Peptides against a protein of PDB entry 3HUF. Designs and how they scored, part 34

Target 1, 320 residues: chain A of PDB entry 3HUF
Amino acid sequence: MWIIEAEGDILKGKSRILFPGTYIVGRNVSDDSSHIQVISKSISKRHARFTILTPSEKDYFTGGPCEFEVKDLDTKFGTKVNEKVVGQNGDSYKEKDLKIQLGKCPFTINAYWRSMCIQFDNPEMLSQWASNLNLLGIPTGLRDSDATTHFVMNRQAGSSITVGTMYAFLKKTVIIDDSYLQYLSTVKESVIEDASLMPDALECFKNIIKNNDQFPSSPEDCINSLEGFSCAMLNTSSESHHLLELLGLRISTFMSLGDIDKELISKTDFVVLNNAVYDSEKISFPEGIFCLTIEQLWKIIIERNSRELISKEIERLKYA

## One batch from the design tools (peptide; made by RFdiffusion4, then SolubleMPNN)

Design b2_p30_2_s4
Fold by OpenDDE base, seed 5:
Structure b2_p30_2_s4 (fold): chain B 320 residues (1-320), chain A 30 residues (1-30)
Amino acid sequence: as target 1 above (320 residues)
Amino acid sequence: KEKEEEEKKKKEEKEKEEIEEYEKEQEKEE
């Protein structure tokens, strides 16, 4: 989201969130959803227009800002952004930090981009929320992104957490739920005057983790916890692969269960399978190898003695 | 703190000068 603050109390000492939309900026405007009052005698009654665009798909992957357009409203002394005079037709900015000077005012408006990118695990939830979140200046998507700051967990009561949720947790993304999204949708009016009124996603996350025994206390408890072990997996999911890498596993990939030969078994501590393959092929598993699902592995990895538990299962099958 | 107060005071003085110049230029357009 874009946040503005200013020097010299010209914004009344308040930080303001700017959502996608158009704002008239000036001395003689009243603060509302489309106006920003600036308190200085050196500023025109109506001085500039700010237009913030909705996020692009690219912004979801980069964590880049919503495009910020500035137009001078034919003022005597003009408008500057980052010490450059704004052109008569307006200029567009993609920098994360903007110093906006209105006329001869010695105090600048500082606009800065606070990155928030929300990944969804479920396409139906994305379809439901994307439009509203984009109108808040929040990029949204389904695919993994290095810019992802938040991950929406679907609250299905009694279901195991998804691989996406496991991976999001280990990546130290803030896991949120539909209740937080609903709350974000309601704050739009209240945060106009005070950016500090933005809901704390970290508090939502703490509550999710506290109330769900499927999570460890921290990602650090699981990251590299299986260092020194080796696994083999079917090349089915990139997220699954990255999850196993974050556990510190050495990973070998195979295309079919028939490719699991004596050589692979000799180099591998266990085989990770998806649920469909595990359930269908359970009778045909190679002898002498520990096969498990990611969900079964996760149940082991959240335990404090995960290494000992895995070692015992490996030993049980080597000597059977 | 003293440097921040001096810098604030210089900005306030500069604002006063810029306001006076702006007001004089508005009076010429009326």
Scores: peptide ipSAE 0.058, ipTM 0.650, DockQ to the pose 0.111
Fold by OpenDDE base, seed 2:
Structure b2_p30_2_s4 (fold): chain B 320 residues (1-320), chain A 30 residues (1-30)
Amino acid sequence: as target 1 above (320 residues)
Amino acid sequence: KEKEEEEKKKKEEKEKEEIEEYEKEQEKEE
């Protein structure tokens, strides 16, 4: 989201969130959803127009800002952005920090980008929320991104957490639910004058983790917890591979269960399978190797003695 | 800390004087 602050009292000492939309900026406007009052005699009654675009698909992957357009409203002294005079037709900016000077006012308006990118685990939830979140200047998507700051888990009562949720947790992404999205959508009008009224996702996250026994106390309890062990997995998902890497595992990939030969068994401590393959092929598992699902592995990893538990299962099957 | 607060106050006072001078010049041009 874009936040503006100003030097001196020209914005009444307040920080303001700018959502996607158009704003008239000047001395003789009243603060509302489309106007920004600036208190200085050096500023025109109507001085500039700010236009913030909705996020692009590229902004979700890069963590880049919504495009910020500035147009001078034919003022005597013009408008500058980052010490450069704004062109007669207006200029567009993709920098994360903008110093906006209105006329000869000695105080600048400082615009800065606060990154917030929401990943969804479910395409139906993305379809439901994406439009509203984009109107808040929040990029949204389904794919993993290095720019992702928040992850929406699907609350199905009695279901295991997904691999996407497990991976988001280990990446230290803030996990949120529908309750936070609802709260975020309703706060839009209340944060116009005070950017500090933006809801904190950390309280929602703490409540999710506290009330769900499928999460460990921290990501740090699981990261590299299986260092020194080796696994093999079917080449099915990138998220599963990245999850196993964050556990500190050495990973071998195979194309079919028939590729699990004596050589692979000799260098591998266990095989990780998806639920469909595990349930269909459990009768045909190779002898002398421990096979488990990602969900079964997760249940071991969240335990305080995860290394001892997995070692006992490996020993039980290698010496049987 | 006291020097940084005094330098900040001196900057705010100078900026206030520059604004008051600029406001007086604009009131003469209107």
Scores: peptide ipSAE 0.033, ipTM 0.578, DockQ to the pose 0.134
Fold by OpenDDE base, seed 4:
Structure b2_p30_2_s4 (fold): chain B 320 residues (1-320), chain A 30 residues (1-30)
Amino acid sequence: as target 1 above (320 residues)
Amino acid sequence: KEKEEEEKKKKEEKEKEEIEEYEKEQEKEE
C-alpha cells in the first residue's frame, strides 16, 4: 500500500494510507477519501491530483507498487517528484519511494510503498476477496511468489493443511484467514488519518498456529530438519519441490513409478507422492522403498523426533 | 473569457504573495 508522510508538519504530523483512487491535494481541501489537505502558505488551494491505480498482475510477482500518477493543477510553481518537474499532462511513477514537492514548499510529501501481497490457496476465496483487496492496493494471486507477504489458508473443516499452507509457513509468510480479510475491509476509513491503525496480521497468525496442531511452533523447527536424507518425487509440483528443499532433502525427480529402478532405490531413502498417485498406485509400489505423501511426511516433520521417525520407517521397509 | 483570465491572474498574484511571505517566515525559523 502507498503511505504518505511529510516534513514540517504539512500533513499535521500524520501518516496516511493512499488506496487506489483519485485525490485532490491542496491547502484548501478537507481530508476525506478523495482529498488530502496540506498545511502550507506556499501550496495552492488545489495544487495537485494524485491517482493511484489498482495493482497489476505483475505487481503480485514483483511486490512492486501500484502505479502512482501525479498531475499538477496548473499551479504557478508546479509540482516536482524526485526533483523532476511533473509534465503538463501528468506523470506516472513505479518507484517505491517518491519525494513530492508542491510548488515552492520547502517541505516534501514522502510517499513510500509498504509491500503487502496476499496469496490465496483457494480460487473461490480469491474470487470472493480479490476485488476488495485490490481496492486497498493489495496484489492478490494463487501462484507462489517470492513477493508474497501473506497467505490465506483454505479452512476446510477436518482436512489436513495443504502443501501450499505448509510451504507458506516454511517461507515465513504470515498465514491469515477470512477473519483478517474482513478486518482489512473495515479499516479503510480509519486509516485516512493514521496509517498506524492498519491491522497487524501477526495476531491472526498466532491464533491460527495456536489453535491448529498441524503446525509446529516455528518454521525453524522444520527447516533443514531432514538434512542428509534423500528423496525421490514425481516432477509434478514446483511448490512441493521447494517445500522438500526447505526440509534439507536431496531430491531426485522421476516421470513415472516405472522409472524407479534399483539404482534410484539404492540412492533414495523414500519416495514422495501426491495423494492421487499414492491412492491409485498403492498396489504397484516398488519393493524395498518407502513411499509416502507430502501430508504424511508433514505429520512426521512436525514431531520433535522427525529424523528418528523417518529413520525407523526406512529401516522397517529395508528389512521387510 | 477576459474576466476568467483576470480572475486567474489575480489568484496567481495572491498565491505569489502568500508564497513569498511563507518563504520569509521559514527563513526566520531556520
Scores: peptide ipSAE 0.038, ipTM 0.482, DockQ to the pose 0.090
Fold by OpenDDE base, seed 3:
Structure b2_p30_2_s4 (fold): chain B 320 residues (1-320), chain A 30 residues (1-30)
Amino acid sequence: as target 1 above (320 residues)
Amino acid sequence: KEKEEEEKKKKEEKEKEEIEEYEKEQEKEE
């Protein structure tokens, strides 16, 4: 989200969130969803127009800001952004930090981008929330992204957490739920005067982890916990591969169970399968190898003695 | 609550009048 602050109390000492939309900026406007009052004698009654665009698909992958347009409203002394005079037709900015000077005002408006990028685990939740979140200046998507700051967990009572949720946890993404999204949507009007009224996602995350026994205490408890072990996996999702890498596993990939030869078995401690392949092919598993699902592996990894547990399962199947 | 909102509005209106008076004085010195 874009946040503005200013020097010399010209914004009344308050920070403000700028959601996607158009704002008239000047001395003689009243603060509302479309106006920003700036208190200075050197600023025009109506000085500039700020326009924040909705996030692009590229912004979801890069964590880049919503495009920030500035137009001077034909003022005597103009408007500057990052010491450059704004062009007559207005200019657009994709920098994360903007120093906006209105006329000869000695104090600048400082605009900065606070990254918030929400990944969804399922397309139904994305379809429900994407429009509203984009109107808050929050990029949204389904695919894994290095720019992802938040991950929406679908709370199905009694279901195991998804691979996406497991990976989001290990990469230290803030896991949130629909309750947080609902709360986030309600604060839009209250943050006009005070950007500090934005809900803290970390508190929501702490409550999710505390109330769900499928999470370890921290991602650090699981990262590299299986260092020194080797697995083979079916070439499935990128998230599954990255999850196993974060566990410290040496990974070999295969395309079918028929590709699991004696050489692969000799260098592999266990095989990781998706649920569909595990359920359909459990009768035809290669002899002398431990096969499990990612969800079964996760249940072992969340235990404090995960290395001992996995070693016992490997030994059990080697002597069976 | 209504009295606090009326006092806030009166302060905002008074600040606005003081700004307008100061603008008129500056226009006379130019």
Scores: peptide ipSAE 0.029, ipTM 0.431, DockQ to the pose 0.032

Design b2_p30_3_s3
Fold by OpenDDE base, seed 2:
Structure b2_p30_3_s3 (fold): chain B 320 residues (1-320), chain A 30 residues (1-30)
Amino acid sequence: as target 1 above (320 residues)
Amino acid sequence: SDKEEEEFESLPKEKQEELRKKELEELEKE
């Protein structure tokens, strides 16, 4: 989201969030969803137009700002952005920090980009929320991105957390739910005059973790917790692979259970399967090896003695 | 008007700051 603040009290000492939309900026306008009052006699009654575009798909992957357009409204002394005069037709900016000078005003409006990119675990929730979030200047998507700051967990009561949620947690993304999105949707008008009224996603995250026993206390409790163990992974997603890597596992990938011979069993501590393969092929599991799903593995990993628990399961099946 | 802006910019900086403070105080009363 774009946030503006200014020197010399020309914005009345307030910070403001600028959502996607068009704003008339000047001395003789009233603050609302489309106007920004700036208090200086050096500024024209209607001085500039700010236009913030909705986030692009590229912005979701890069964490870049919504495009910020500035147009001077044919003022005598013009408008500058980052010490450059705005062109007659206006200019567009993708920098995360903008110093906006209106006319000869000695004080500048400082615009800065607060990165917020929300990944969704399922397409249904994305479809429900994407439009509203994009209107807040928040990029949204389903695919993993290094720019993602937040991850929306699907609240299905009584279901295990998804692999996506597990991976998001280990990547130290802020896990949020529909309750946070609902709250976020209500603050749009209130944050116009006070950007500090933006709801803290970390509070939502803390509450999710506290109230759900499927999460460890911290990502650090799980990262490299299985260092020194080796697994065979069959028919899993890229997210599943990255999750197992973050656990410190040595991973071997196989196409079928038939690829696991006696030699591979001797070098592999356990086999990780997706749910569909686990349920369908449970009668055909190789003898002498521990086979489990990622969800079953996660239930072990969240325990403080995860290494001992896994070792016991490995031993039980090797000596059976 | 453009003339008022020119006249304001011609003033000493201290006088500009005084006038800006007064303008803020007037707007807080509305």
Scores: peptide ipSAE 0.026, ipTM 0.634, DockQ to the pose 0.068; fails the geometry check
Fold by OpenDDE base, seed 4:
Structure b2_p30_3_s3 (fold): chain B 320 residues (1-320), chain A 30 residues (1-30)
Amino acid sequence: as target 1 above (320 residues)
Amino acid sequence: SDKEEEEFESLPKEKQEELRKKELEELEKE
């Protein structure tokens, strides 16, 4: 989200969130959803127009800002952004930090981008929420991104957490639910005058983790917990591979269960399969190797003695 | 008005700062 603050109290000492939309900036405007009052006699009554675009798909992957357009409203002394005069037709900016100088005002409006990118676990929830979140200047998507800050967990009562949720947790992404998204949608009016009123997702996250025994106490308890073990994985998803890497596993990939030869078995402690392959091919598993799903592996990983549990299971199957 | 801005900018910097401070103090009281 874009946040503006200003030097010399020309914004009344308040930080303001700018959502996607158009704002008239000037001395003689009243603060509302479309106006930003700036308190300076060096500022025109209507000085500039700020236009913030909705996030692009690229912004979801980069964590880049919504495009920020500045237009001078034909003022005598113009408008500058990052010490450059704004052109007559306006200019667009993708920098994360903008110093906006209105006329000869010695104090600048500082606009800075606070990155917030929400990943969804399923397309249905994305379809439901993407429009509203984009109107808050929040990029949204389904795929894993290095820019992802929040992950929406689907609340299915009694189901195991998804691989996406597991990976989001280990990646230290803040896991949220639909209740938090609903809350975010309501704060739009209240945060106009005070950006500090933006709800903290960490409280929602703490409540989710506390109420769900499928999560360990911290991501740090699981990261590299299986260092020194080797697994083989069917080449199915990048997310599953990254999850296993975060566990500290040495990973070999194979294309089919038929590719699991004696050499691979000798170098591999266990085979990780997706649920579909595990359920369909469990009768045809190679002898002498431990096969499990990611969900079964996760149930072991969340235990404090995960290394001992896995070692016992590997030994049990080598001697069976 | 553009004239008020011109008049204000014609003032010494110290006087501009003083007037800005007063305008801020008046707005904090509203």
Scores: peptide ipSAE 0.027, ipTM 0.660, DockQ to the pose 0.071; fails the geometry check
Fold by OpenDDE base, seed 5:
Structure b2_p30_3_s3 (fold): chain B 320 residues (1-320), chain A 30 residues (1-30)
Amino acid sequence: as target 1 above (320 residues)
Amino acid sequence: SDKEEEEFESLPKEKQEELRKKELEELEKE
């Protein structure tokens, strides 16, 4: 989201969130959803127009800002952004930091991008929330992204956490739920004058983790916890591969269970299978190899003695 | 207006700062 602050108390010492939309900026406007009052005699009654665009698809992957358009409203002394005069037709900016000077005012409006990028695990939830979140200037998507700051977990009572949720946790993203999204949707008007009123997702996250025994105490407890072990996996989702990498595993890939030969068995401690293959092929697993699902592996790695547990299971099946 | 801005910018810097401070104090009371 865009946040503005200003020097010299020209914004009355307040920070403001700029959601996607159009704002008239000037001395003789009243603060509302479409106006920004700036207190200086050196500023025109109606001085500039700010237009914040909705996030692009690219912004979800890059964590880039919503496009910020500035137009001078034919003022005598013009408008500058980052020491450059705004063109007559307006200019668009994709920088994360904008120093905006209105006329001869010695104090600047400082606009900065606060990154918030929400990944969804469930496409149905994305479809429900994406439009509203985009109108808050929040990029949204389903795919893994290095720019993601938050991850929406679908709360299904009694269900195991998904691979996406496991991976989001290990990546140290803030896991949130629909309750946080509901709250976030209501704050749009309340944060106009005070950007600090934006709800903190960390409390929601702490509550989710505290109330769900499927999470370890910290990501650090699991990261590289299986260093020195080797696994083979079916060439499945990228998230599954990245999850296993974060555990410190050496990973080999195969295309079918028929590719699991004596050579692969000799160099592999266990095989990770998806649920469908595990359930369908459990009667025909190769002898002498430990096969498990990611969910079964997760149940082991959240335990304090995960290395001992996995070693015992490997030994049990090698000598059976 | 452009005229009010010109008149203000013609004042000494200390006087501009004084007037800006008064304008802020007036708006905090409204």
Scores: peptide ipSAE 0.026, ipTM 0.627, DockQ to the pose 0.069; fails the geometry check
Fold by OpenDDE base, seed 1:
Structure b2_p30_3_s3 (fold): chain B 320 residues (1-320), chain A 30 residues (1-30)
Amino acid sequence: as target 1 above (320 residues)
Amino acid sequence: SDKEEEEFESLPKEKQEELRKKELEELEKE
């Protein structure tokens, strides 16, 4: 999201969030969803127009800012951004930090980009929330991205957490739920005057972790917890692969259960399968190898003695 | 107006600062 602050109390000493939209900036405008009052006699009554675009698809993957357009409203002394005069037709900016000077005002408006990028676990939740979040200047998507700051967990009552949720947790992404999104939708007007009124997602995250026994106390409890073990997995999702890597596992990939030969068994402590393959093929598992799902593995990983537990399961099948 | 801006910028810096302070104090009362 774009946040503006200013020197010399020309914004009444307050920070303001700028959502996607158009703003008239000047001395003789009233603060609202489309106007920014700037208190200086050195500034024109209507001095500039700011236009913030909605996030692009690229912004979801890069964590880049919404495009910030500045146009001078034919003022005598013009407008500058980062010490450069704004062109007559306006200019667009993708820098994360903008120093905006209106006319001869000695105090500048400082605009800075706070990265917030929300990944969704399922397309239904994305479809429900994407439009509203994009109107807040928040890029959204389904795919894993290094730019993601938040992850929306789908709370289906009584369901196990998804691989996406597990991976988001281990990546130290702030996990949020629908309650946070609902709260976020209510603040749009209040944050016009005070950007500090933006709800803290970390509090939502803490509550999710505390109230759900499917989460360990911290990602650090799980990261590299299985270092030294090796697994084989069906070449399915990139998220599953990355999850197993974060556990510290050496990973071999295979295309079918038929590819699990004696050589692979000799080098592998256990096989990780998706639920569909596990359920369909459980009667035909290769002898002498421990096969489990990611969800079953996760249940072991969240335990304090995960290494001892996994070792016992491996041994149990070696002697069965 | 451009004229008001010119008139303001023509003032001594101390007087500009005084006027800015008064303008802030007036807007805090509204």
Scores: peptide ipSAE 0.025, ipTM 0.630, DockQ to the pose 0.068; fails the geometry check

